# Ledger of designs, part 29: peptides against a protein of PDB entry 3VZA

Target 1, 98 residues: chain A of PDB entry 3VZA
Amino acid sequence: RVERLCKSKELFEERLGLEIRRIHNEQLQFIFRHIDHKDPDKPYMFTLSINEQGDYEVTSCTPPLDCISEFQLKVRETNNFSAFIANIRKAFTALSFK
Target 2, 62 residues: chain B of PDB entry 3VZA
Amino acid sequence: AAYVTQLYYKISRIDWDYEVEPARIKGIHYGPDIAQPINMDSSHHSRCFISDYLWSLVPTAW

## One batch from the design tools (peptide; made by RFdiffusion4, then SolubleMPNN)

Design b1_p11_6_s4 (from b1_p11_6, 6 letters changed)
Fold by OpenDDE base, seed 2:
Structure b1_p11_6_s4 (fold): chain B 98 residues (1-98), chain C 62 residues (1-62), chain A 11 residues (1-11)
Amino acid sequence: as target 1 above (98 residues)
Amino acid sequence: as target 2 above (62 residues)
Amino acid sequence: SWLDELKKKYL
């Protein structure tokens, strides 16, 4: 089962172009690749934590997204984590065309 | 780890078929209404296209 | 931990 879990992670990373890392201070780092078709390995990243109030908080976003604060609000309201991540990717994609 | 795969599933709602050859991207996407099969030949698409396609399966409505 | 909270909220 451990092997399957490792394989699963690798498949998700490659196919979704999304790497998820645990980093210092109990944060998750989400790294999107495959955003820019001209530079597939260019990373688009954000970090996420759970603050002292128990709410999801975006602690960094690189490159910055004007909509990230709104998305943070939306995910707190809806608890739709899937839409949260998908919308961030959509925003990064739009940014890559600028 | 189990938690990260759970997180990927929560995000994507995709369950991969782990028994197929690496060149075959096969699985099931569990949308809100119906489960849809995924079955792609990766050799016919760029990595970016594949990712874009898979993410297109994920609803962005809040 | 953050993971526990994540599971609580979303998983």
Scores: peptide ipSAE 0.130, ipTM 0.936, DockQ to the pose 0.086; fails the geometry check
Fold by OpenDDE base, seed 3:
Structure b1_p11_6_s4 (fold): chain B 98 residues (1-98), chain C 62 residues (1-62), chain A 11 residues (1-11)
Amino acid sequence: as target 1 above (98 residues)
Amino acid sequence: as target 2 above (62 residues)
Amino acid sequence: SWLDELKKKYL
């Protein structure tokens, strides 16, 4: 089972171009690659925590996204974490074309 | 790695087929209404295209 | 833990 879990993680990282790391202060770091077709290894990332009120909170976003605050509100309202991550990736993709 | 794989599934709703050769990207995407197969030959596509395609399966409606 | 809190949010 451990072997399969390791393989699963590697497949998701490569195929989705998404790395997920636990970092300091009980945060998750989401690192997107494969965003810019001209530079597939260029990272687009944000960090996420759950604050003292139990709400999702974006603690950093690099490069910055104008829509990130709105997405934070939406995920708090809907609890649709999948849409949250997917919309962020879509926003990063749009940014890469500018 | 159990937790991170759970997160990946929560995000993507994809379950991979782990028995196929490395060049085959095979799995199932579980949408809200129907499940759809994934079956790609990675040698025919760039890494960016593959990622874009897989993410296109994930609904962005809140 | 953070993980438990996140799982609770998913429900």
Scores: peptide ipSAE 0.110, ipTM 0.935, DockQ to the pose 0.088
Fold by OpenDDE base, seed 4:
Structure b1_p11_6_s4 (fold): chain B 98 residues (1-98), chain C 62 residues (1-62), chain A 11 residues (1-11)
Amino acid sequence: as target 1 above (98 residues)
Amino acid sequence: as target 2 above (62 residues)
Amino acid sequence: SWLDELKKKYL
């Protein structure tokens, strides 16, 4: 099972171009690649934590997205984490075209 | 890695077929309306195309 | 943990 779990993680990372890391202070880091077709390895990332109110909060976003605060509000409202991540990727994709 | 793979599933709703050769991207996407198969030859597509396609399966409606 | 809270609230 451990072997399969490792393989699963690798498949998701490669196929979705999304790496998920646990980082300091109980934060999650989401790293998107395969965004810019001209530079597939260029990372687009954000970090997420739980604030004192128990709400999830975006603690960083690189490159910055003007829509990230709205998305944070929407995910708190809807609890649709899948849409949250997908919308961020969509926004990064749009940004990559400049 | 159980927690992260679970998170990937919660995000993408994709379950991979682990029994196929590496060049075959095969699985099932469990959308809200219907489950649909994924079956791609990775040698026919760029990494970016594959990722874009898979993410296109994920609804962005809140 | 953060993961437990994440699952509880959003997943």
Scores: peptide ipSAE 0.163, ipTM 0.938, DockQ to the pose 0.089
Fold by OpenDDE base, seed 1:
Structure b1_p11_6_s4 (fold): chain B 98 residues (1-98), chain C 62 residues (1-62), chain A 11 residues (1-11)
Amino acid sequence: as target 1 above (98 residues)
Amino acid sequence: as target 2 above (62 residues)
Amino acid sequence: SWLDELKKKYL
C-alpha cells in the first residue's frame, strides 16, 4: 500500500503539475508547474495555513495575485477548496501571458 | 502519503488507474453530475497540455 | 496538526 501511495503522489505531481509540501509553522505550500508552455518548469506557488480562528489564510503568493484576497474570502464562504485551488491556477495561467 | 493523496483527490476528484503502462494516463474524474473516464496517451501531448486538460475538468464555480 | 485541521474543515 505504501508503494501504491507513493506512486499516486508522483502521478498527481506530474500530471497536474502540482506539488504539495508541508512547511514550517503548520503551513502547506502549493507549487504549480506546467503553467507557462514556454517555460514548463517555472514554479508558481502559494502557502496556506489555518489561522487561530480556523479559517484558511494565504500566507504568501509568488508571483503575487491581485485576486488572492478575494479567493481567500470565497473559500471561507463556500468551503470549496477544489474551486479555490483551481481558480488560483487559472489566475497564475492568466498571469503567465502578461 | 495517504493524507496528501487524499488531498489531491479532494482537489481534483481524479482517481488514477495504477495498473496501466506509464505512458497511459488513465483514470476517472468524478464531476458533480457525471463520472468521466480519462484515457490519454501521454506521448501525444505536452506536459503543459496534459495538466491544462486535467485542470479543465475541475469546476471553478464556487 | 495542520492537516487534521484541514480535514476537520473540508475533508
Scores: peptide ipSAE 0.147, ipTM 0.937, DockQ to the pose 0.085

Design b1_p11_7_s1 (from b1_p11_7, 4 letters changed)
Fold by OpenDDE base, seed 1:
Structure b1_p11_7_s1 (fold): chain B 98 residues (1-98), chain C 62 residues (1-62), chain A 11 residues (1-11)
Amino acid sequence: as target 1 above (98 residues)
Amino acid sequence: as target 2 above (62 residues)
Amino acid sequence: RQAERERLDSE
């Protein structure tokens, strides 16, 4: 089972270009790669926590995204975590073309 | 590890086929309406194309 | 950690 879980994680990391890390203070770090086709290893990342009210809160975003606060509001309204992450990747992709 | 893999599924809704050769990207994407098979030869595509394609399967509508 | 998991699983 552990071996399968390790393989699963590796496949997701490589194929989605997304690394997920559990970090201090019960936060999640999301690291996107494969965003810039000219620099596939360039990382685009953000960190996420649950605040005192129990809501998702973005605690950092590198590079910064103008839309991140709106996305935070949207995920709180819809609870659509999948769309939240996908939209952030979409925003990072758009930023890579600037 | 289990928690993180669960997150990957929650995000992508993809279930991989773990019994195929490494060069074959095979699995199923479970969308809200229908399940769509994934079956790609990784040697035919760049890493970025593969990632972009897989993410294109994930709905962005809130 | 557990609270985080519960929140994510409840969505």
Scores: peptide ipSAE 0.154, ipTM 0.935, DockQ to the pose 0.291
Fold by OpenDDE base, seed 4:
Structure b1_p11_7_s1 (fold): chain B 98 residues (1-98), chain C 62 residues (1-62), chain A 11 residues (1-11)
Amino acid sequence: as target 1 above (98 residues)
Amino acid sequence: as target 2 above (62 residues)
Amino acid sequence: RQAERERLDSE
């Protein structure tokens, strides 16, 4: 099972271009690659925590996204974590064209 | 590791087929309506195209 | 960690 889990993680990282790291203070770091077709290895990342109220909180975003605060609100309202991450990727993609 | 892989599924709703050739991207996307098979030859596409395609399967409606 | 995992799993 451990070997399968390791392989699974590697496949997701490569195929989705998304690395997920558990970092200090119970935070998650999401690192997107394969965003810019001209620079596939360029990272686009954000960090996420759950605050004292139990709500998702974006603690950093690099490069910054104007829409990140709205997305944080939306995920708190809908609890749609999948859409939250997907929309962030879409926003990073749009940013890469500017 | 289990936690992170669970997150990947929570995000993508994709389950990979681990028994196929390394160059074959095969799996199932479990969307809200129906399950959609994934079956790609990675040698025919760029890494960015593959990622974009897979992410296109993930609904962005809140 | 556990609380975070449970929160994510419960959504």
Scores: peptide ipSAE 0.152, ipTM 0.936, DockQ to the pose 0.293
Fold by OpenDDE base, seed 2:
Structure b1_p11_7_s1 (fold): chain B 98 residues (1-98), chain C 62 residues (1-62), chain A 11 residues (1-11)
Amino acid sequence: as target 1 above (98 residues)
Amino acid sequence: as target 2 above (62 residues)
Amino acid sequence: RQAERERLDSE
């Protein structure tokens, strides 16, 4: 099972171009790659925590996204974590064209 | 590792086929209504295209 | 850590 889990993680990282790291203070770091077709290894990332109220909170976003605060609100309202991450990727993709 | 893999499923709703050769990207995407098979030859596409395609399967509606 | 996991898993 452990071997399967490791393989699963590697497949997701490569195929989705998304790395997920657990970092200090119970935060998650999401690192997107494969965003810029001209520079596939260029990282686009954000960090996420659960605040004192129990809500998702984006603690950093690099490069910054104008829409990130709205997405944070949306995920709190809808609890649609999948759409949250997917929309962030879409936003990063749009940013890569500028 | 289990937690992270669970997150990947929570995000993508993809279940990979782990028994195929590395060059074959095979799995199932579980959408809200339809289970969509994934079956790609990775040698025929760029890494960016593959990622874009897979992410296109993920609904962005809130 | 556990609280985070439960929060994410409960959605």
Scores: peptide ipSAE 0.164, ipTM 0.936, DockQ to the pose 0.291
Fold by OpenDDE base, seed 3:
Structure b1_p11_7_s1 (fold): chain B 98 residues (1-98), chain C 62 residues (1-62), chain A 11 residues (1-11)
Amino acid sequence: as target 1 above (98 residues)
Amino acid sequence: as target 2 above (62 residues)
Amino acid sequence: RQAERERLDSE
């Protein structure tokens, strides 16, 4: 089971171009790669925590996204975590073309 | 490890086939209504194309 | 950790 979990993580990291790390203060770090086709290894990242109210809160975003605050509101309203992450990736992708 | 793996599934709704050869990207994406098979030859595509394709399977509607 | 996991699992 442990070996399967390790392999699963590696496959997701490579195929989705998404690395997920559990970091200090009970936060999650999401690192996207494969965003810029001209520079596939260039990272686009954000960190996420749960605040005192129990709501998702984006604690950092690099590079910055104008839409991140709106997405934070939307995920709090809908609890659609999948759409939240996917929309952030879409926003990073759009940013890479500018 | 289990927690992170669970997050990947929560996000992507993809279940990989772990028994195929490394060059084969095979799995199932579970959408809200239907399941979509994934079956790609990685040697025919760039890493970025593969990622973009897989993410295109994930709905962005809230 | 546990609180985070519970929130994510409850969605």
Scores: peptide ipSAE 0.145, ipTM 0.935, DockQ to the pose 0.290

Design b1_p11_7_s2 (from b1_p11_7, 5 letters changed)
Fold by OpenDDE base, seed 2:
Structure b1_p11_7_s2 (fold): chain B 98 residues (1-98), chain C 62 residues (1-62), chain A 11 residues (1-11)
Amino acid sequence: as target 1 above (98 residues)
Amino acid sequence: as target 2 above (62 residues)
Amino acid sequence: REAERARLDAE
């Protein structure tokens, strides 16, 4: 099972270009790659936590996204975590076109 | 690792076929209503194209 | 982390 879990993670990381890390203070770090076709290894990342009120909170976003606050609001309203992550990736993609 | 892999499924709704050749990207995407197969030859595509394609399967509607 | 996991799992 451990072997399968490791393989699963590796496949997702490579195929989605998304690395997920559990970091200090009960946060999740999401690192997107494969965003810029001219620089596939360039990272686009954000960190996420559950705040004191129990709501999703983006604690950092690099590079910054103007829409991240709106997305945070949307995920709090809809609880659609999948759409939340996918929309962030879409926003990073748009940003990469400068 | 189990938690992270669960997150990947929660996000992507993709279940990989782990028994195929490494160059074959095979799995199933479970949409809200229907399941769609994924079956790609990775040697025919860039890493960015593959990622973009897979993410295109994930609905962005809130 | 357990609280975060629970929240994510509850969605």
Scores: peptide ipSAE 0.186, ipTM 0.941, DockQ to the pose 0.222
Fold by OpenDDE base, seed 4:
Structure b1_p11_7_s2 (fold): chain B 98 residues (1-98), chain C 62 residues (1-62), chain A 11 residues (1-11)
Amino acid sequence: as target 1 above (98 residues)
Amino acid sequence: as target 2 above (62 residues)
Amino acid sequence: REAERARLDAE
């Protein structure tokens, strides 16, 4: 099972271009790559925590996204975590064309 | 590792086929209503194209 | 950490 889990993680990281790391203070770091076709290894990242109220909170976003606050509100309302992450990637993709 | 892999599934709804050769990207995407197979030769595409394609399977509607 | 996991898994 451990070997399968390791392989699974590696496949997701490479194929989705998404690395997920558990970091200090009970946070998650999401690192997107394969966003800029001209620079596939350029990272686009954000960190996420659960605040004292129990709500998702974006604690950092690099590069910054104008829409990130709205997405934080939407995920709190809908609890659609998948759409939350996918929309952030979509926003990073749009930003890479500027 | 289990938690992170669970997150990947929660996000993507993709289940990989782990028995195929490395150059073959094979799996199943489980949409809300329909499951769709994934089956592509990675050697025919850029890394960015592959990622874009797979993410295109993930609904963005809230 | 466990509270975070529970919150994410509960969605």
Scores: peptide ipSAE 0.185, ipTM 0.941, DockQ to the pose 0.286
Fold by OpenDDE base, seed 1:
Structure b1_p11_7_s2 (fold): chain B 98 residues (1-98), chain C 62 residues (1-62), chain A 11 residues (1-11)
Amino acid sequence: as target 1 above (98 residues)
Amino acid sequence: as target 2 above (62 residues)
Amino acid sequence: REAERARLDAE
C-alpha cells in the first residue's frame, strides 16, 4: 500500500504537473509546472488554508492573479474544489502568454 | 501520503492503471456523467501537452 | 489538519 501511494503521487505530479505539499499552519501549497511550454519547469504556485470561519482562503499566489479573489468566492459558494484548482491553472496558463 | 493522493483524485477524478509500463499513461477519468478511458503513449507527446490534455478533462464550470 | 480534511471530505 505504501508503495502504491508513493507511485500514485509520483504519477500525478508528473502527469498533471501539479505538486501538493502540506505546509505549516495547516496549509496546502499547490505548485503547477508544465504551464509554459517554453519553460516547462517554471513554477506557478498558491497556498490555501481554512480560515477561522471554516472557509477556503488563498494565503499566497505567485505570480499574482487578478481573478484569485473571485475564484475564492466561487469555491465558497459552489464548494467545487476541482473547478477551483482547474480554473487557477487555466488562469496561470493565460498569464504565461504575457 | 494517503491524504495527498485523495486530494489528487478529488481534483482530477482520475484513477491510474499502475500495472502498465512507465511510458504508457493509462487510467480512467470519472466525469459527472460518464467515465472515459485514458490511454496515451507518453513518448509521442511533450510533458506540457500531456498535462494540458489531462487538465482539459477537468470541468471548469462552477 | 483535521479541520482541513473534514472540510475537503465534506465537499
Scores: peptide ipSAE 0.183, ipTM 0.940, DockQ to the pose 0.289
Fold by OpenDDE base, seed 3:
Structure b1_p11_7_s2 (fold): chain B 98 residues (1-98), chain C 62 residues (1-62), chain A 11 residues (1-11)
Amino acid sequence: as target 1 above (98 residues)
Amino acid sequence: as target 2 above (62 residues)
Amino acid sequence: REAERARLDAE
């Protein structure tokens, strides 16, 4: 089972181009790659925490996204975590073309 | 590791087939209504195309 | 964090 979990993580990282790290202060770091087709290894990342109220809070975003605050509001309203992450990736993708 | 892999499933709703050859990207995407098979030859596509394709399976409607 | 895990699992 442990070997399967390790393989699973590796497959997701490579195929989705998404690395997920548990970091200090009980946060999650999401690192997207494979965004810019001209520079596939260029990272696009954000960090996420749960604040004292129990709500998702984006604590950093690099490069910055104008829409990130709206997405934070949407995920709090809908609890659609999947759409939240996917929309952030779409926003990073759009940014890579500018 | 279990927690992170659970997050990947929560996000993507993809379950991989771990028994196929390394060049084969095979799995199942579980949408809200139906399950869709994934079956790609990675040697025929760029890494960016593969990622874009897989993410296209994930609904973005809130 | 236990609270983080619980919140994510509850979604």
Scores: peptide ipSAE 0.169, ipTM 0.940, DockQ to the pose 0.222

Design b1_p11_7_s3 (from b1_p11_7, 6 letters changed)
Fold by OpenDDE base, seed 1:
Structure b1_p11_7_s3 (fold): chain B 98 residues (1-98), chain C 62 residues (1-62), chain A 11 residues (1-11)
Amino acid sequence: as target 1 above (98 residues)
Amino acid sequence: as target 2 above (62 residues)
Amino acid sequence: REALRRELDAE
């Protein structure tokens, strides 16, 4: 079971180009790669926590996204975490086309 | 590891087939309406294409 | 949210 879980994590990281890390102060760091086809290893990342009210809170975003505050509002309203992450990736993708 | 894999499923709604050879990307995407199989030969695609394709399966409607 | 909370709590 442990071996399968490790393999599962590796498959998700490679195939989705998404790494998830636990970092200080009870936050998760989401690192997207495979965004820029000309630079597949270039990271696009944001950090997320659950605040004292129990709501999702974006604590950082690199590179910055103008839409991130709106997405935070939307995920709080809908609780659609999947759409939240997918929309962030979509926004990063759009940003890569400078 | 169990928790992070649960998070990946929460995000992607994908369940991988772990018994296939490494070059085969096989699994099931569980969409809101119907489950769809995933079956790709990774040797025929770039890493970016594969990721873009898989993410295209994830609805962005709130 | 539960999966995220579990991941955070596992730190």
Scores: peptide ipSAE 0.277, ipTM 0.949, DockQ to the pose 0.071
Fold by OpenDDE base, seed 2:
Structure b1_p11_7_s3 (fold): chain B 98 residues (1-98), chain C 62 residues (1-62), chain A 11 residues (1-11)
Amino acid sequence: as target 1 above (98 residues)
Amino acid sequence: as target 2 above (62 residues)
Amino acid sequence: REALRRELDAE
């Protein structure tokens, strides 16, 4: 099962172009690749934590997204984490076309 | 690894088929109303296309 | 949220 779990992680990373890392101060870093078709390895990333109130908190976003604060509010309201991540990727994709 | 895979499922709602050859992207996407099979030959598509396609399966409605 | 918390706590 351990081998399957490792394989699963690798498949998700490659196929979704999404890497998830644990970083300092109890944060997760979400790194999107495969966003820019002209530069598939270019990273688009944000970091996330759970604050003392138990709410999702975006602690950084690179490149910055105007909509990230709204998305943070929406995920707190709806608890739809899937839509949260998907919308961030959608926003990064839109940004890559500027 | 168990926790991160749980997170990937929470995000994508995809369950991969681990018994196929590496060039075959096969799995199931579990949408809110219906489960949809995933079955594509990765050698026929760019990495970006594959990712875009898979993410297109994920609803963005809040 | 729980999956995220588990991943964070796994550190």
Scores: peptide ipSAE 0.279, ipTM 0.949, DockQ to the pose 0.069
Fold by OpenDDE base, seed 3:
Structure b1_p11_7_s3 (fold): chain B 98 residues (1-98), chain C 62 residues (1-62), chain A 11 residues (1-11)
Amino acid sequence: as target 1 above (98 residues)
Amino acid sequence: as target 2 above (62 residues)
Amino acid sequence: REALRRELDAE
């Protein structure tokens, strides 16, 4: 069972090009790769926490996204975490073409 | 690693088939209305293409 | 286990 969980994590990381790390101050770091087809290993990342009000809060975004504040508002309104992450990836993808 | 795998499912709604050979990307994507199979030969695609394809399965509508 | 992880993984 533990071995299967480890394999699952590895498959998700490679196939989605998404790594998720626990970092200091009760935050999660989301690292996207496979965004830039010319540089597949180039990381695009953001960090996320839950504030004292219980709301999702983006604490950093590298490279910065103009739309990140709007996405934070949307996920708070809809609680659609999947769409939140997917839209961020889409935004990073668009940025890679600029 | 239970929590992180749960988070990956929360995000992607994908369940992998762990019994196939490494070169085969096989699983099921559970959409809001229907479930669709995933079945790719990874040797025929770039890593970026594979990721883009899988993410295309994830709805972006709020 | 971090409180954030538990919260994020909650359905």
Scores: peptide ipSAE 0.236, ipTM 0.944, DockQ to the pose 0.284
Fold by OpenDDE base, seed 4:
Structure b1_p11_7_s3 (fold): chain B 98 residues (1-98), chain C 62 residues (1-62), chain A 11 residues (1-11)
Amino acid sequence: as target 1 above (98 residues)
Amino acid sequence: as target 2 above (62 residues)
Amino acid sequence: REALRRELDAE
């Protein structure tokens, strides 16, 4: 199972172009790559925490997204974490076209 | 890596087939209505295309 | 750190 879990993580990172890291102060960092077809390794990232109320909170977003505050509100309302991440990637993709 | 893989599944709803050759991207996407197979030859596509395709399987409706 | 992951996984 351990080997499978390690392989699973690697497959997700490569195929989705999404890396997930534990960072300081109880945060998760989500790093998207494969967004810009002209620069596949260019990172698009945001950090996420759970605040004292138990709500998802975006603590940073690079590059910044105008829609990130709305998405944070939506995920708190719907608890649809999948759509939350997917919409962020969609927004980063749109941003890459400038 | 149990938690991170669980998170990847929570996000993508994809379960990979780990017994195929490395060049074969094979798995199952569990959508809200039906499950769909994934079966791609990675040698025929760019990394960006593959990622875009897989993410296209993930609904963005809230 | 893992507490956050557990929270995310549990949601």
Scores: peptide ipSAE 0.249, ipTM 0.945, DockQ to the pose 0.285

